# Designs tried in a protein design run: peptides against a protein of PDB entry 3KDP. Part 101

Target 1, 230 residues: chain A of PDB entry 3KDP
Amino acid sequence: PFLIFIIANIPLPLGTVTILCIDLGTDMVPAISLAYEQAESDIMKRQPRNPKTDKLVNEQLISMAYGQIGMIQALGGFFTYFVILAENGFLPIHLLGLRVNWDDRWINDVEDSYGQQWTYEQRKIVEFTCHTPFFVTIVVVQWADLVICKTRRNSVFQQGMKNKILIFGLFEETALAAFLSYCPGMGVALRMYPLKPTWWFCAFPYSLLIFVYDEVRKLIIRRRPGGWVE

## One batch from the design tools (peptide; made by RFdiffusion4, then SolubleMPNN)

Design b2_p17_6_s4 (from b2_p17_6, 14 letters changed)
Fold by OpenDDE base, seed 1:
Structure b2_p17_6_s4 (fold): chain B 230 residues (1-230), chain A 17 residues (1-17)
Amino acid sequence: as target 1 above (230 residues)
Amino acid sequence: EVEELLKELKERIEELR
């Protein structure tokens, strides 16, 4: 997200505080929950045929899969960001290169895509309004990530949701997202302005996309054991 | 990055106090 922010010179879609909340609040507990997840029987029983090559291939594939999921997650966040800004009059094309003027406190007449002038304060409110939905989008997408990470080969439907710690992690990240979104003072404290409940649903397509992607991947792995997708 | 984030968080907490 930050790289795109720099490259595209768009208003900051995700603040540093929100990043911290993601890393510490939404990622750590889920990661711990996964550590307690019962290992897939196939993962535990399958000795690598070639410890050197198969391990490297597996690590590369895991890294690629994680990278791909991370990209989808980022795309979900950016989608939400662009939708919010578009609803506030800033079309995505107009945001390109706008950062310099956007962040300049002395420019109080930045025009949106419709010619409406925005003061610095108004722009920052809109920017910070994007932080919360971006964060929430990440949380919702992480629901799928956590669920899919339970197994490498087996479908989520086969493994189920038996891990109480995982359920707790999902609850915690959701509760944190709700707290950050709706608790008074969070806008000032964390630059996370209140979120309309409808924005929670903006992430669902991406969560579903990740879920489908992983299920398809796992299906391919099941059908072609030892393939390049594993 | 984490250190910078922590610093920013700390500064924000201090501003709220």
Scores: peptide ipSAE 0.000, ipTM 0.255, DockQ to the pose 0.032
Fold by OpenDDE base, seed 3:
Structure b2_p17_6_s4 (fold): chain B 230 residues (1-230), chain A 17 residues (1-17)
Amino acid sequence: as target 1 above (230 residues)
Amino acid sequence: EVEELLKELKERIEELR
């Protein structure tokens, strides 16, 4: 998010403190929970891998797959950001290069896509209104990411949701998201203004997309062992 | 654990102010 902010010169979509909350708060417990996931039912049926030849190829493929998931996650966040700004009169094309004028306290006549002028204070309210939904979108997408990371080959439906620690991790990150979104003072402390409940659902299509993508990938791996998708 | 983490985050935010 911060790189896009710099490169595209758009208003800041997500605050630095909020990013830290994602990296340290929402991701830590879920990541640890994966260490306690039950072994896949087929793990003992797999041929032993040659660690000298097979490891590097598999690591690259896994890295690429997780990289793709990360890109989908980022797209979900930016989608939410652009929707909020568009609803407030700023179309995505108009946001390009707007940062300099947006962040200038002395410019109180920044025009939106419809010619309406916005004061500095009004612009900052809209900016901070984007932070919370962006954060929540990431958390909702992380639900799908965490669930799909449970297994390498088996469907989630085959493996099931037996890891209680993983379930706890899902609740923890959701509770943290709710706390940061609705607790009084978070708007001032974290520049995260209160979230409309409807924005929780904005990320659901992306979560579903990640889930479907991974299930299809795993299905291909099961049907074609040793393929390039593994 | 969550409460402790939140407390640490709050303290860190206050230190950064």
Scores: peptide ipSAE 0.000, ipTM 0.200, DockQ to the pose 0.052
Fold by OpenDDE base, seed 4:
Structure b2_p17_6_s4 (fold): chain B 230 residues (1-230), chain A 17 residues (1-17)
Amino acid sequence: as target 1 above (230 residues)
Amino acid sequence: EVEELLKELKERIEELR
């Protein structure tokens, strides 16, 4: 999100504090949980064909898969961001290059896509209104990411949800998201304003997309063992 | 400033309800 902020010169979609909450709060427990994930049913039985070449290929494929998932995750966050801003009169195309004027407190007549002028204070309210939904979107998308990361080859339906630590991680992320979203004072402390419950659902299509993507990927791997998708 | 922002936010949330 920060990269797009820089490249597109759009208003900041996610605050630094929120980023820290993602990195430290939502990513750590899942990462730990994955360390305790039960071995995939086929991993223990399958010896690498060539330890040197297969390892390199697998690392590249894993990196690519995580990169793709990360892109989908980012798209989900930005989708939520753009929806919120659009609902407040700022269409995505209008946001391009707007950052400089947006962040200038001395400019109190920034126009939205409909010609409405926004004061600095009003703009910052809208900006900070985006932080919480963006964060929540990331968390919801991370649910799918965590679930799909359990297995390399097997479907989630085949492997199941056996890792209690992973399940705990999902709840922890959700609880943290709820806490940051709805706890009194978070708007002041973290500039994370309360979120309408409806915004939790904005990420679901992207979460589903990640899930479907991974299931399709795994299906291809199962049908074509040793293919470039594995 | 933060208090004012919170006040405006509350008002806006109410308008959006």
Scores: peptide ipSAE 0.006, ipTM 0.361, DockQ to the pose 0.032
Fold by OpenDDE base, seed 5:
Structure b2_p17_6_s4 (fold): chain B 230 residues (1-230), chain A 17 residues (1-17)
Amino acid sequence: as target 1 above (230 residues)
Amino acid sequence: EVEELLKELKERIEELR
């Protein structure tokens, strides 16, 4: 997210508070829950790993986790961000290079894509209105991320949802997202303004995409063991 | 990313002073 913020010089899509809520609030319990996941049903059918050649965490796994999945998450968040700003009169092209003027408290006549002038306070309200949906989008995408991390090779449908701690983690992150989104005073305290419930659905296509992508990947691994996709 | 986050945090702290 920050790379796009720096390169495109757009208004801040995700605040520090929201980042902390993601890293410490929504990710911690789910990550711990994976330690309690049951072994895959076919684990004993696999050949023993060669400790000299087969790393537990290989470059392919790192590339997938931080490269592909992370990019899909970021795209989901930015999509929501651009939609909200567009609905408020700021088209994506107009946001390029706008950050400097956007963040200047003394400029009260920043024009949107339609020539309407926005005060600093009005701009900050719309910016903070983007933070909550961005956060919620990340949480909804994290549902898929957590579920796909349950297994390396087996389908989620084969593994099932037996880990009660993981289920609790999903509810916890969702409850936290709802609390931060709808609790009175969050706009003032955390600069997270309430969002319409419909914004929760904007992330669903991205969650589905991650889920389908991972299931297809795992299917390929099952059909072609030792391939580059593993 | 961390540097930008720290910068933003610093700016926000200054705004609260």
Scores: peptide ipSAE 0.006, ipTM 0.311, DockQ to the pose 0.023

Design b2_p17_7_s1 (from b2_p17_7, 13 letters changed)
Fold by OpenDDE base, seed 4:
Structure b2_p17_7_s1 (fold): chain B 230 residues (1-230), chain A 17 residues (1-17)
Amino acid sequence: as target 1 above (230 residues)
Amino acid sequence: DVLKLAQELLELGREIL
């Protein structure tokens, strides 16, 4: 998010405080919960990892985590961001290069795509209105990410949802997201303005996409062991 | 300064891991 903010000079999609809430708030318990996941049913049929040659974090894992899943997460967040700004009169193309004028408190006549002038205060309300739905989008996508991380090869339907700590993590991150989104004073404290409940559903297609993508990937791995997808 | 901070963070990360 912040890289695109710099490169494209767009209004800030996700605040630093909101990023901290993701990294330290919503992701901690879910990430720890994976350490308590039950072994896959076929684990005894796999050769042990060679600790001298096989890295715990390999290029395939990095590609999956950052190159595929992380990009889908970012796209989901940016989709929500662009929709909100478009609904407020700022089309995506108009946002390019707008940051300088957007962040200038002395410019109170920034025009949207329709010629409507926006004060600094109005622009900041819209910006902070984007932060919460972006955050919620990430949390909803993280549901899928956490679930797909339960297994490397087996389908989640084969593994099941037996890890109570993981289920607790999903509940915790959702409850925290709801708290941060709707608790009075969060707009002042965290610059997270309340969002319409409908914004929770905007992330669902991306969450579903991640889930389906990974299940298809795992299906291919099961059908073609040792393939390039593994 | 940023390079120094990055190096310190990398060293700290190596000590923690």
Scores: peptide ipSAE 0.000, ipTM 0.266, DockQ to the pose 0.018
Fold by OpenDDE base, seed 5:
Structure b2_p17_7_s1 (fold): chain B 230 residues (1-230), chain A 17 residues (1-17)
Amino acid sequence: as target 1 above (230 residues)
Amino acid sequence: DVLKLAQELLELGREIL
């Protein structure tokens, strides 16, 4: 998010505090829950890792975690961001380079794509209105990410949802996201304004995409062992 | 305390940006 904010010079899509709430709030309990996951049925049939040649963090893992899944998460968040700004009169093409004027408190006549003028206060309200749905979009995508992390090779349908700590983690992160989004005073404290309930559904296509993508990947690994996809 | 720290970090982030 922040890299695109700098490169494209667009209004801030996600605040620093909301990022900290993801990294320290919503992700910790779900990540710890994976330590209690049941071993895959075929784990003892795999050869031991060679500690001299095989790194714990390899290029395949980095490509999957940061390159592929991380990009789908970012696309989901940015989709929600662009839809909200478009509904408020700012089309995506008009946002390019707008940041300088957007963040200037002395400019009260910033025009949208339809020629409507926006005061500094109005612009900051719509910006902070984008932060909460972007955050919620990441949480909804994290549901799929956590579920796909249950297994390396087997389908989630083969593994099942027996880990009660993981299920608790999914409810905890969702409850925390709802609290941060709707609790009175969060607009002042965290600059997180309440979102319409419909915005929770904007991430569902991306969550489904992650799930389908990983299940297809795992299917390929099961059918073609020793490929570059493993 | 976490909310105050978050507000201070927000203010600091706004000063750095």
Scores: peptide ipSAE 0.009, ipTM 0.397, DockQ to the pose 0.025
Fold by OpenDDE base, seed 1:
Structure b2_p17_7_s1 (fold): chain B 230 residues (1-230), chain A 17 residues (1-17)
Amino acid sequence: as target 1 above (230 residues)
Amino acid sequence: DVLKLAQELLELGREIL
């Protein structure tokens, strides 16, 4: 999110506070829950990692986590962001380079794609209106991420959802996301304005996409061990 | 307490930006 904000010079799609709420709030309990996950049925049949040759974090893991899954997450968030701004009169092409004028408090006549002028306060309201749905989009996508992280090779359907701590983590992150989105005063305190409940569903296609993508990946790994997909 | 934490996170966020 922040890289595109810098490169495209667009209004801030996700605030630093919302990022901290993701990293420290919604992700922490889910991540800890993975420590309590049941080992894959074949883990004891796998050779141990060679500490001298095998990196714990390899290019393939980085490519999967950051390059593939992280990119799908970013696309989901940005889709939500662009839709909200478009619904408020700012088409994606008009947002390019707009940040400087958008963030200038003294410019109160920033035009949208339809020639409507927006005050600084109005622009900040719509910006902060994007932060909450972007955050919620990430949380909904993280449901899929957490579920796919249960296993490296086995299908989630083979592993099952026996980890009660993981289920609690999914509930906790969702409850926290709902709390941050709808609790009175969060707009002032966190710049997280309430979102329409319908925005929760905008992330579901991306969550499903990640889940399907990883299940297909794992299926390929199971059918062709030692392939480039592993 | 949540509001206080939120304010602290806002301040931290402002320092990081």
Scores: peptide ipSAE 0.008, ipTM 0.406, DockQ to the pose 0.032
Fold by OpenDDE base, seed 3:
Structure b2_p17_7_s1 (fold): chain B 230 residues (1-230), chain A 17 residues (1-17)
Amino acid sequence: as target 1 above (230 residues)
Amino acid sequence: DVLKLAQELLELGREIL
């Protein structure tokens, strides 16, 4: 989020505090829960890792996590951001380069895509209105990410949902997201304005996309062992 | 305590941004 804010000079899509709430709040319990996942049924058919040559985190795993899944997560968040700004009169093309004028408190006549003038205060309300839906979009996408991370090769349907700690993690991150989105004073404390309940559903297509994508990937790996997709 | 921590984090975030 912040990289695109700098590169594209768009209004800030996600605040630093909200990022910290993701990294330290919503993601910790889910990540820890993966340590308690049951071994895949085929794990004993795999050769032991060579500690001298095989890294725990290899380039392929990094490429999959950050290059594919992380990009889909970011796209989901940015989609929500662009929809909210478009509903408020700022089309995506108009946001490019707008940051400088957007963040200037002395400019009170920033025009939207329809020629409507926006004061600094009005612009900041719209900006902070984007933070909560972006955050919630990430959490909803993380549900799918956590579920797909249960296995490397087997389908989630083959593995099942027996990990009670993982299930607890999904509820915890959702409850935390709801708390941060709806608790009175979060607008002042975290710059997270209250979320319309409809915005929770905007992320669902992306979560489904991640889930389907990973299940298809795992299916290909199972059908073609040693392929380039592994 | 949580509100104070949130405010401190917000202020820190404002300084870094």
Scores: peptide ipSAE 0.008, ipTM 0.423, DockQ to the pose 0.028

Design b2_p17_7_s2 (from b2_p17_7, 13 letters changed)
Fold by OpenDDE base, seed 1:
Structure b2_p17_7_s2 (fold): chain B 230 residues (1-230), chain A 17 residues (1-17)
Amino acid sequence: as target 1 above (230 residues)
Amino acid sequence: DVLELARRLLELGKEIR
């Protein structure tokens, strides 16, 4: 998200506090919960890794984790961001290069895509209005990410949801997201303004996409062991 | 996310100066 913020010079889609809430709040418990996940049914039937030839983290895993899944997450967040800004009169094309004027407190006549002028305060309200749903979008996408991380090859349907701590993690991150989104004072304290409950659904297509993508990937791996998809 | 955090910390550091 931040790279796009720099490159495109768009208004900040996700606040520093929201990033901290993601990295330290919503992701921590789910990530730890994976330590309590049951091993894949076939894990002990696999040959041990050859330390001389097999990398623990290969380029394919990096590409998947940081490239593919990370890109889908970013797309989900930015989709929500652009939808909110578009609903407030700022079309995506208009946001390109707007950051400099957007962040200037002395410019109170920044025009939206429809010629409406926005004061600095109004712009910041809209910006901060984007932070919460972007955050929520990431959380909803992370539901799928966490679930798919349970296994490398087996379908989630084969592995099941036996890890109670993982389930707790999903509830915890959701509860935290709800708290940050709807608790009074969060707008002032964290610049996370409350969002309409409907915004939670903006991420669902991306969450589903990640889930389907990974299930298809795993299916391919199961059908074609040693393929480029591993 | 870490890179974004780092950048924002840098930006905050610039705003505080």
Scores: peptide ipSAE 0.007, ipTM 0.383, DockQ to the pose 0.020; fails the geometry check
Fold by OpenDDE base, seed 2:
Structure b2_p17_7_s2 (fold): chain B 230 residues (1-230), chain A 17 residues (1-17)
Amino acid sequence: as target 1 above (230 residues)
Amino acid sequence: DVLELARRLLELGKEIR
């Protein structure tokens, strides 16, 4: 998100406070919860891998897969960001290069895509209105991420949802997202303005996409062990 | 990100005073 902010010179899509809440608040507990997941049923049936050759390939493939998932997460967040700004009169094309004028407190006549002028204060309200939905979008997408990370090879349907700590992690991150979105004073303290309940559903297509992607990936791995998709 | 957060918290602290 930050790289796109710099390269495209768009208004800030995700605040630093929000990023910190993701990294420390929503990601940490779920990640720890994965340590308590039951071993895959087939792990003992695998032949011993050569730790020198097979480890490097596996690490690269895992890194690539997680990189792809991370890109899908970012796309979900940016989708939410662009939709909110478009609803407020700023079409995606108009946002390109707008950052310099957007962030200038002395410019109070920044025009939207429809010729409406926006004061600095109004622009910052819209910007901070994007932070909370972006955050919630990431959390909703992370539901799928956490579920798919339960296994490396087995389908979620094969592994099941037996890890109570993982389930607790899902509730914790959701509760934190709700708290940050709706608790009074978060707009002042964290620059996270209240979220319309409808925005919780904006990420669902991306969560489904991640889930389908990983299930297909795992299916390919099961059919072709040691393949390039592992 | 942490540095910007720190800066923002400092700014908020100044506004609350």
Scores: peptide ipSAE 0.007, ipTM 0.413, DockQ to the pose 0.022
Fold by OpenDDE base, seed 3:
Structure b2_p17_7_s2 (fold): chain B 230 residues (1-230), chain A 17 residues (1-17)
Amino acid sequence: as target 1 above (230 residues)
Amino acid sequence: DVLELARRLLELGKEIR
């Protein structure tokens, strides 16, 4: 999110505090929970890793984690961001290069896509209104990410949801997201304005997409071991 | 993520000043 903020010179899509909450709050417990996941049913049928040649973190794993899943996650957040700004009169094309004027407190006549002038205070309200839905979108997408990370080859339906620590992690990240979104004073303290409940559902298509994509990928791997999709 | 966090904290620090 921050890279796009710099490169595209758009209004800040995700606040600094919200990123801290993602990195330290919502992601930590779920990540630890994966250490307690049950081994895949076929793990003992796989050849042992050669410790001299095989890295624990290979290029394929990095490509999957950052290249595919991370990209879809970011797209989900940005989609929510662009929808909110569009609903407030700022079309995506108009946001390009707008940051300089957007962040200037002395400019009180920034025009939206429809010619409406926005004061600095009004612009910041809209910006901070984007932070919470973006954050929640990331959390909702992370549900799918965590679930798909349970296995590398087996379907989630084959593995099941037996890891109680993982379930706790999902609850914890959701509870934290709800707390940050609805607790009074979070708008002032964290620049996270209250979230309309409808925005929780905006992320669901992306979570479903990730889940379906990974299940299809795993299905292909099971049917064609050693294929290019692996 | 940590680097982005650090950059953002630095920006926040500049805004609070």
Scores: peptide ipSAE 0.007, ipTM 0.425, DockQ to the pose 0.021
Fold by OpenDDE base, seed 4:
Structure b2_p17_7_s2 (fold): chain B 230 residues (1-230), chain A 17 residues (1-17)
Amino acid sequence: as target 1 above (230 residues)
Amino acid sequence: DVLELARRLLELGKEIR
């Protein structure tokens, strides 16, 4: 998100505080929970990893985590961001290069895509209104990410949901997201304004997409071991 | 509606300060 903010010169889609809440709040417990996941049913049928040749973190894992899944997460967040700004009169094309004028407190007549003028205060309200839905979108997408990370090869339906710590992590991150979104004073303290409950559903198509994508990937791996998808 | 809600909350925040 921050790289696109710099390159495209768009208004900040996700605040630094919200990023910290993701990295330290919502991601930490779920990530730890994966260490307690039960071994896959077929793990004992696989040959031992060669520690000299087979890296624990390989290029395929990095490509999957950061290249594929991470990009889908970012797209989900940006989709929510662009929808909110469009509903407030700022079409995506109009946002390109707007950052300089957007962040200037002395400019109180920034025009939207329809010629409406926006004061600095009004612009910052809209910007901070985007931060909470973006954050919630990431949390909802993380549900799918955490579930798909339970296994490397087996379907989630084969592995099941036996890890109680992982289930706890899903509830914890959701509860934290709800707290940060709806607790009085969060708009003042964290610049996270409350969102309509309907915005939680904006991310569901992306979560479903990730889940389906990974299940299809795992199915291909099971049918064609040693393929490029592994 | 979202903008109006955000504006109201910002105003409330100014009153609390």
Scores: peptide ipSAE 0.005, ipTM 0.279, DockQ to the pose 0.029

